# Ledger of designs, part 316: peptides against a protein of PDB entry 5Z08

Target 1, 168 residues: chain A of PDB entry 5Z08
Amino acid sequence: RQKDEWAKKTSSLMKQLDWFIGEHLGAMLAAEELGGPVVGELMEIDPDDLSAGFNAHGKLKKATSQPDLDRRQRRIDDIWGPQDEQGQAHKRKRGADEALAASAEMRDLIEQLMNKLVEAGGDNSATYVEIPRESAAARFLVRSKVAMFHPNDARRLRLVDFGRDLDD
Target 2, 222 residues: chain B of PDB entry 5Z08
Amino acid sequence: GLPRLIDAIEEASKIPAKRRQTPIKPTIEKLTTHLYTHGASPDSLLRLADLLTLRNHLDQASLAAITRNLYPSSTVSDEVVLRFIGALGHGQLKPTLALQALFLRWLVMVYHLLENPGVLGQVYGVLFDLLDTAAIRPQLCHLLALVTRRKHVRPFRIQAILTLSRQTGGDPNLTGLLRVFKNYYPEIIVGDATKGRASAFKHPDPQWRQHLDEIQQRRSEA

## One batch from the design tools (peptide; made by RFdiffusion4, then SolubleMPNN)

Design b2_p28_7_s4 (from b2_p28_7, 17 letters changed)
Fold by OpenDDE base, seed 5:
Structure b2_p28_7_s4 (fold): chain B 168 residues (1-168), chain C 222 residues (1-222), chain A 28 residues (1-28)
Amino acid sequence: as target 1 above (168 residues)
Amino acid sequence: as target 2 above (222 residues)
Amino acid sequence: MILKYLGPEEQVRYLIEQISILRAKALK
């Protein structure tokens, strides 16, 4: 009975986490990967705002014509294509695809981190997940105080052991 | 009355200071005088929490003056508490760390008036994760000392405080918080981290407390 | 109810902590 209640509550919280990742966090992570604001600096990034691109300060470019041709802007403009209606539609689709990819990456990373912690059976050396790159997802989990990089290897990430009790 | 003063400040908060037709300072002074004399009702307290925590065009001195005079005439709701908690930390949309320190000090001073003190225990992790922010750490440790229960004392939190204590050269507020943890688990090995000077977490403003008690008594007699 | 007042980092932190605690309890 009590175990069933805990399992039900766990499932409910997992669904809330998955919903939050898909509906809000994925777009913000995609913005950070594209050189936008760091997740949490802005409360909500509209997926439509992703399509407008970001300036060198991570602020949303309002459509003002200022010509500063910095190489990073060219790459964003090359990624997002011409400012015509077809280019805007392609930008919106690409922004949505990047948000979906970021959501999937975050979900997978959380799952791997949780699974490795359980599998390690209390061995801290075995709790590390190897990450292919320092992604926005990985940085976010570290900033959130959920995960920690290995002191000597930024490609190794572990979950904080929140479940460990002193009564154990 | 207080609601009309809040209305005027809410409208002024939407407009940059340079574009306001009328200076807001006289209205802020009327508000703070009213709050000092009568306190804030639950409804007024909620509206003031929004003005203090949401990004607007009010100046920092006005926000600090409101916070220093934020005497509840009644209880403090969960919603008011959670608005202040949500305003903590780093970010362009969040209040300044100086204002956040005043919010934490306020929560300490009104802790006995919370409708549900357990709400702070639910957001314990949010508060705890801010301990590395030096500017708010003194007030944060004091609030955590009030809020901490056995369920919050976990190995990862003990290790986090010990690590941060070493990094800060033994901050007395962290030492005080470790002593609170040790009260729930006497067996915790804290080593030399607890041998240093610890904060006693005394009431931060006895005069403010006395004035709050006078405001609360007038409500009980009415 | 509490989560709506928190930023993204704090929401994810809250959820993962609560999930981890509940999983550990379920395994005992």
Scores: peptide ipSAE 0.699, ipTM 0.895, DockQ to the pose 0.796
Fold by OpenDDE base, seed 3:
Structure b2_p28_7_s4 (fold): chain B 168 residues (1-168), chain C 222 residues (1-222), chain A 28 residues (1-28)
Amino acid sequence: as target 1 above (168 residues)
Amino acid sequence: as target 2 above (222 residues)
Amino acid sequence: MILKYLGPEEQVRYLIEQISILRAKALK
């Protein structure tokens, strides 16, 4: 039936979205939260690049010895410990953990936004999700024109109602 | 032939202008002359689309000259179209907004030669969300006017155009796009946004069209 | 696949828009 085809296509698109979040977007979001580049300015960020940290200009630190470590970078380096082999392994693990956390936050936020839109039944006031902070995930969805903040409250986010039809 | 000219430009595009052993301008002039005379095959269009859309060391004048002479000798593939669409918007890796406006103008002028016009309908949301970018809005509205079908006319898009129309003081291109939407849904209440002057979305370059038709005719006779 | 030509913002936008349209159709 036509409904079964739509359900299958929906499931396929959800899997593609989930894959894209996990394999690409999570690392880019984690980089943005760590003071790296805004998502979309750089196409791919390796989790290893997350472990190297970012300068004040959002560029990857080259491994060169220059002492003028910006305060934010010192804090990242202080958090990540000495550059021994164990320290590098801990850095890689932490970069992977941050990417995983960002992926989970994005998935949860999208799910909440979609569920609230359905539950609201056309009441625009009931479509808002309360967010604890303006995360990289929330900012990304707004820049993507997928979501909008409440005009008077930046802690309230809603999904754009793409599904509404004029034939309804 | 055209492939050898593209090869030379591709190699030159990898090297900063100050480090090139030979000036590229004579090769660009040969390329644009060839394109004007014979057009570009589908394979040549793919290669030229990469040169135009990917970040390289070619100067803006050369990129603009290639785009202005980008006559298809046959059809335009989905891949060529999607490379130009992917190059639109803001970002350090994207072409300048001036070059993006030329790409959108090109897509309007070659729309009738697309192998699958439906490909633009699939990326309709990507195009639509760029309407706030003033520098490309005239050409973008023209392309959207060609691409729009009943399925694309949605409440959120109507509201977005109405909001942007108010913010811009009634941009004639947005008014023109709203009239296209109203052709599919006459019941759409557009209020004062349609009372203003609308763009007629006339062909952007009649001379370019005539020359394209001449190139296309030569292929049908061969 | 169309998505390979799009940036991350455009990919997520495309996917969420298509999912939303299909879900709304399934509820009719």
Scores: peptide ipSAE 0.699, ipTM 0.895, DockQ to the pose 0.790
Fold by OpenDDE base, seed 4:
Structure b2_p28_7_s4 (fold): chain B 168 residues (1-168), chain C 222 residues (1-222), chain A 28 residues (1-28)
Amino acid sequence: as target 1 above (168 residues)
Amino acid sequence: as target 2 above (222 residues)
Amino acid sequence: MILKYLGPEEQVRYLIEQISILRAKALK
């Protein structure tokens, strides 16, 4: 009975996390990866905002702002293409695709981190996930105090063991 | 009344100081005087919490003056508490750390008036994760000392305090918080981190407390 | 209800902490 309630609550919280990642966080992570603002500096970034691109200062471009000749802006412009109607549709689609990719990366990383923590059975050395790069997702989890890098290896990330109890 | 003063300040907060037709300072002074005399109702507290926590064009001195006079005439709702909690930490949209320290100080001083003190326990992790922010740490540790229950004392938090205590050269506020943890788990090995001077977490402003009590007493008589 | 007042970092932190605690309880 109590275990079933905990399982149901866990499932509900997982669904909320997945929803939050997909509906909000993915776009913000994608923006950060594209040279936009760091996640949390802006309240919400819509996939449509991704399509507008970012200036050299990581601020959302107003639709009327001239393209900044900066390399980062060129990359965004290359990703997002010209401002014609077809280009705007392609931009929106690419923005959505980048947000989806970032969402998937974050979900996968969280899952790996959680699984490794369980599999380690209390061995802290075995709790590390190897990450291919320092992604926006990885940085976000560290800033969120959810994960920690290995002190000697920034390619190794572990979940904070929140579940460990002193009554154990 | 207070609602009209808040209305005027809300409207002024939308406009940069240089573009305001009238100086806001006289209205802020009227508001702070009113708050000092009568306190703020729950509805007024919510509106003031929004003014204090949301990015607007009010100057820091005005925001600080409002916060210093933010006497509840009644209880403090979960929503008001959560507005202040959501305003904590780093970010371009968040209030200054100096103002956040005043918010935390305020939460300490009104803790006994919270409709649901348990709400702070639900966001305990959010508060705890800000301990590395030196500017708010004294008030944050004091609030955490009030909020901490057995369920919050976890190995990762003990380790985090110990690590941060070493990094800070034994901040007395962290030592104080660690002593609170030891009250729930006496067996916690804290090493030398608890041997140092600890904060006693005394009331931050006895005069403010006395004045709050006078305002609260008037409510019980009405 | 609480989550709507929190930033992205704090929301994810809250959710992952609560999930982790509940999972650990379920394994006991």
Scores: peptide ipSAE 0.699, ipTM 0.896, DockQ to the pose 0.796
Fold by OpenDDE base, seed 1:
Structure b2_p28_7_s4 (fold): chain B 168 residues (1-168), chain C 222 residues (1-222), chain A 28 residues (1-28)
Amino acid sequence: as target 1 above (168 residues)
Amino acid sequence: as target 2 above (222 residues)
Amino acid sequence: MILKYLGPEEQVRYLIEQISILRAKALK
């Protein structure tokens, strides 16, 4: 009975986490990867805001025609195509695709981190996941105090062992 | 009355100081005087918590003055507490660390008036993760000392405090918090980290407490 | 719900912490 209640609560929390990643966090992570604000500086980033792109200061572009767009901004505008309706649709689609990719990366990373912690059976050396790159997802988990880099290798990430008890 | 003063400040908070037709300072002084004399009702506390925690055009001196006079006339709701907790940490939308330190001090001073003290226990991890923020650490450790229960004392938190204690050269507030942990688990090996000077976590402002007690007493007689 | 008052970092940390604690309890 108690184990069943814990299992149900775990399932509910996992669904909430998955929902939060998909509906909110993915877009924020995608914005950070695209040179936007660091996750948490803006509470919500609309996918439409992703499509608008960010200036050199990580601020949302207002649709103002000001000419002195830096080379990075021109490259973003070139990548995102003309300001016509088709170009805007392509921008919106690309923003949505980047948010989905970031969401998938975050979900996979959390799953790997949690699985490695369980598999290690208390061996801290075995808890590290190798990450292919220092992604916005990896940085976010470290800033959130959920994960830690290996002190000598930034490609190795481990989950904080929240579950360990002193009564064990 | 207090609601009308809050209304005027809320409207002024939407406008940059340079664009206001009238100075807000006289209204802030009336508000703080009223709060000092009568305290704030639960509804007024919620509105004031929004003014203090949400990004607006109020100056830091005004926000600090309101916070220093934020006497509850009644209880403090979970919503009010959570507004202040949500305002803690780093971020462009968050209040200054100086103001956050005042919020934490306030939470310590009104802890006995919380409708549900357990709410702070639910957000214990949010508070604990901010221990590396030096500007708020003294008040944060004091609040954590009040909130800590056996369920919060975990190996990862012990290790985190020990690591941070070494990095800070043995901050007395961290030493004090480790002693609180050791009260729940005497067997915790903390090494030399607890041998140093610890904070006693004394009440931050005895005069403020006395004045709060007077405001609270008037309510019990009404 | 407590989560609505928290930023994204604090929300994810809260969720992962609670999940981890519950999983550890279920394995005992």
Scores: peptide ipSAE 0.699, ipTM 0.895, DockQ to the pose 0.808

Design b2_p28_8_s1 (from b2_p28_8, 15 letters changed)
Fold by OpenDDE base, seed 3:
Structure b2_p28_8_s1 (fold): chain B 168 residues (1-168), chain C 222 residues (1-222), chain A 28 residues (1-28)
Amino acid sequence: as target 1 above (168 residues)
Amino acid sequence: as target 2 above (222 residues)
Amino acid sequence: QLKEWAEKTKTLEEIYRRLQYSLDSLSD
């Protein structure tokens, strides 16, 4: 009985989380990936500033002239630039597809972080997930204080121990 | 017809106002007139929900005008509801809080036309967590008052409303929502928060309701 | 088993809460 209640509660929370990620967060994550505003920031980020990427604290880096900047700026320009009718339908679809992809990435990352925490059995060193890239999802989890980067390796992410933080 | 008007507005929404060859206002007026006269089909509602919730180059006045005339001719799908819910909260890609308040008001006014009212119950947490946003709180509390079931009345949410009520100096909308919670759990100790003026959550626009009823009746006769 | 489900549920609740709070706070 109690197990079933917890299972139902977990399932309900997972559905709420999936909805929150898919319907509420996904578009913002996609926008950040496309060089749009940082998830949650109302600040009109200058497109030139967006090109700089984010530091480990989720803050906009100062514009580094790196060539991959042109692709993100093109994506911003593709979202916001004057586009012909056919190009815009393709871009809406592309935007929707990117929102879905960002949602899936966030969901998968959360699942991996939770699974690693369970598998680690209390060993904090074993709780790290290797991330293929510093995604908008990863950055948002860190900004949200859900996850933390490894101090010496930004490719390693772990879930924050909420049990300790709630008691403090 | 309505689909062609939506097509024209969708295309115009992609272009900055300064670069449009033709003013969009006449097309918006045709759209709003059509919506007022005939309402929107489920398919048209979905397309209009996208226009209203996704960032585009439409001006706020046009978006507000469409929202104020967004009469469903039939039912409102879960997908349409979720588009509006997904547009709520803070963020640069989200509609303005003023427009979000109109969306919430719309959801209240069309609640009886939802194909599945339970969809709002599934997103109850998301709606509840936005109660701190003062600009949308009145309409949000009204929607929550309609959506709230016994399963949603949890100790943490009771405490959250009580805390927020204290912080806001006893917002009547929060007091109204607490009364809804008390209907499910009379034993809830609300203290002084219930002694204040509570919103009655009356229909936001009786004229809009009457006109919606007229549109809905025409469909039942067809 | 019951402890594990409780912990998983609490973790999910906290994740969800922190994501929501962050989104709300960053948008202010």
Scores: peptide ipSAE 0.350, ipTM 0.413, DockQ to the pose 0.373; fails the geometry check
Fold by OpenDDE base, seed 2:
Structure b2_p28_8_s1 (fold): chain B 168 residues (1-168), chain C 222 residues (1-222), chain A 28 residues (1-28)
Amino acid sequence: as target 1 above (168 residues)
Amino acid sequence: as target 2 above (222 residues)
Amino acid sequence: QLKEWAEKTKTLEEIYRRLQYSLDSLSD
């Protein structure tokens, strides 16, 4: 009985999270991936500077390279450039596809992070997920204080230990 | 060097053109050549920003020529940015709207070199309130497209752009800015305002960008 | 098993809360 109640609660929360990601977060994540506005802009961070990524504390890394203004500008042009009616339809479809892809990436990343936490059995070293790239999803999780990077490896991401933050 | 050229222009700027003993044009040409070759240091940028934004006796062609060659050799300080922002709008003591459009274009082209990009976010309201000024609107919308963050996308500003878009017959620059707003709030009903052509906010001058990159690379090697 | 489900649920709740808070803090 109690197990079933927790299972139902987990299922309900997962549905709410899926809805939240799909309906509210996905488009914003896609916009960030496309060089548009940053999701969860708690810090006045230039999206161009986001190419440097975040440190383990969710702070922007110092860009070692000059922001490729050309890359950002090209991304803006690709999103908003004048297109004929066919081109506009293709852009709208591309934008929708990018929003779906970003939503899926966020969902999968959260699931992996949670699974690793359960599998680790209290070993913090085993809680890291390997990420193929620094995505808008990964960055937003770090900015939201949900996840943190490994201090020595920006390809490794783990959940923040919420239990320790409550007892301190 | 550049400081001496600026000194000469500052002194000449105090005197009406008809009362100058020597033509200023040769000194302006030397300045613009120097700026094109070497760029301007932060200190020189501040002095030049004062020359460009404060009321003086320099002619519009000279001011425009300086602005078109205003390559930063390094970063752009908040103080320099605020000089240009303070020069925007209507007033007898303010630069011409044509020159203000050049300043906004310059800010777009050097945005990635700002020491603190957030400074433009702090003055977002000042910039936004100038959108009704047709002469500067294209460059202003481009700058706002770069500067806009979620905190700036307020209901009253959404409504203001929608109203202005209707009044202007769907200015593509306003449509472009509305699309930027919609990236933060996908639920924004833009109606017919987004059905029109939107500005892509392309880089205003690719050649200027390339030359800026060359100047900036020389600094990283030094 | 029950403890694991409770921990998983609490973790998910906290993730969801932090994501929402991050978005809400930008709207104010």
Scores: peptide ipSAE 0.334, ipTM 0.390, DockQ to the pose 0.242
Fold by OpenDDE base, seed 1:
Structure b2_p28_8_s1 (fold): chain B 168 residues (1-168), chain C 222 residues (1-222), chain A 28 residues (1-28)
Amino acid sequence: as target 1 above (168 residues)
Amino acid sequence: as target 2 above (222 residues)
Amino acid sequence: QLKEWAEKTKTLEEIYRRLQYSLDSLSD
């Protein structure tokens, strides 16, 4: 009975987290990866609007060709092709794909971090996940005080020990 | 010699102040005097870094006094640097933010003595993510200004500084760091965030620098 | 097993809480 209750609670929390990541966080993570605002600066990002790219202030570009396009924005514009109707559709689709990719990366990273914590059995040295890159997802977890980098290796990430923080 | 003083302090650090048979203050004074006169070898620096960064029973005044006199007699190893980096941030096992600020200041002052300056570039993300911590931000921005290379100047970090600058009402240290970023990418539109007072990241302690140079010169003559 | 499930659940709750708090604090 108690095990089943915990399992149900875990499942419910996972669904809530998946929804939170997919519906809210994914677009913001994608925006950060695309050179937009850091997660939290722009709370309402439509994944379709990600295709417009971001100005140097991290604001969504309106369709006006500002000449001082950030090199990253130029790359985004180059990747997304001309602003014809087909190009806009491809851009919108790409924005949605980037939001999905960012959501998946965040979800996978959380899962890996949790799994390593369980596997380590209290050995802090074994709790580190190796990350292939410093992603928006990884950075957000660190900013949120969910994870921390290894002091000596920014490619290694672990969960914060919540048990110790709750007892003080 | 210095190793024996460190031995005595290491042993005392394991014991709560109330349970020590002898006061540690005289030994700390001897240590700081020795460090001021001769500096610390790489081996001694590592041992002292452990005393400063690991949780022990040394008082904050003693730790601060050691840090203020932590003159390297030679180079600073990656291992020593990483001890201090590992001590940064929030947590019960971490040193106080005041002591962390002293560590960052120390890293700034000894940056030219690092065996591998690139080691700080490898932990750039860890340092950068601590910019929200107001108590260490001045020294952290100064260190980042030294460490920053073109590879570190990424759009997300530009935005993070811009955001934090807005949130802090335009902290001069953040403005200074943003100017360093703009040196690598002049096309960065920082708007009004670079308008205003910026830190020049001057050497934190010219007297400390002069004394360090004197200690370093004695090594080159030996 | 029960302890592990409880720990996993608590960890997940804390992750979710901290992520939400971070977003809320940045939106203000």
Scores: peptide ipSAE 0.369, ipTM 0.398, DockQ to the pose 0.233
Fold by OpenDDE base, seed 5:
Structure b2_p28_8_s1 (fold): chain B 168 residues (1-168), chain C 222 residues (1-222), chain A 28 residues (1-28)
Amino acid sequence: as target 1 above (168 residues)
Amino acid sequence: as target 2 above (222 residues)
Amino acid sequence: QLKEWAEKTKTLEEIYRRLQYSLDSLSD
C-alpha cells in the first residue's frame, strides 16, 4: 500500500514536471540557446516566434526579410542542428522543434541525474552525469540549485544533495 | 581590400586543409596585417566573428591570430557580441576553451566600443552560468565585473559565487567579482571568500589598447 | 524499496520546487 502511494505520487509529480518543462520552460530554454534572453527574463515566448531569432537586444525579431536573419538562423542551425541538413525549407518548424529539443534535453538530463543518484548508493563521486554540452538546460539546473558541476570537470554534472539542506 | 581577403578565407574554411589547392596561411597573414594596420569595419567584424565562432576547417593558430588582431575601426554591434557569447561553453560545435578565453578577453578590451553595452547585461545569466568553466573563468570574471549592475546582483548569484569560491579554494577572480557585487550591496556577507587575494581586473593588454586607440583616432580625423 | 521510492519522490518534489522558484524569482 505505502509503496503504491509513493509510486503514484512520483508519477503525478513527473507528469507535472513534464508539463512544466514542455509547456512553460521549453520555449525559454530554446530562446536562451538561440542567443535570446536568459530563462526567466522573457516569460511569454511563442515557439513559433523562435524561428525569427532574437535581435541584438535579446528581443524577438519580427520576421524582417533581412538576408542576415537567414545567415544567423543557418548559423544557429549549423551550431545546434545536425551538420548535414542543407534543407532551406524547414524554417518555420524550427522554432517549435528547438523548444521540443530543449524540453527533451532538460527532461533527459533530470532523469539521468536522478538515476545516477540512485545508482551511486551514497557515493558522491559516482553521481556525476557526463553532459555533451553546457546547454541552457544544464545552466538552468545549476542556477536553480538543482545541480552542480564537478569542480574540476565542467562536463560532469550531479544533483545537489537536498538531504543536507533540509536538515540545516 | 579586407572584404576580398575575408571572401577567400570563408571559401577556404569550407575545405579541409589537406584538400585545399592553395595554402591558407599567406591569406591569413595578409588579413592579420590588414587588421593590425586599419582595423575591421562593422561589416567585416561581423563576418570575422562568424569565421571565428562557427565550426569550420580553419586551424586554431589561424583563429587565434585573427582574434588577437581583431581591432574594431569603429563600434562593435550587438550582433557581433552575441556571436561571441553564443560560442561560449562546452560542446562539439563550440570553439575550443582556449579560443573562448581569447573571445572574452577581446570583449573586455573592446567593451568601451560596444554600440549597446546593455546587450551583455541581457545575456548576463549565460555568462554567469559559465563561471564553473575553469579555462575561461579569469576572463569571464573580468567581463562580468564590467557588465554587473545592481539588477544582476541577486541572492542566488551571490550564493553561487560563494559556493564556487569555496570549491576552488578562493579563486582570486571570483573574489574580485564578489567585491564588485559588494559595491552594490555592502551588506553582503562574503566571509572568508573575500579575505584572499582578489583580481584587480586590470586591462589585459596595454599595448593592444594603445594600438586600438591609434586605429580609433584615425576614424575621428577622417 | 519503500525508502527508495520515498527518496525518489522527495528528490523530484525538490527539483520541481527549485525550478519553479527560480523561474518565478527571475520573472519578477
Scores: peptide ipSAE 0.363, ipTM 0.405, DockQ to the pose 0.233

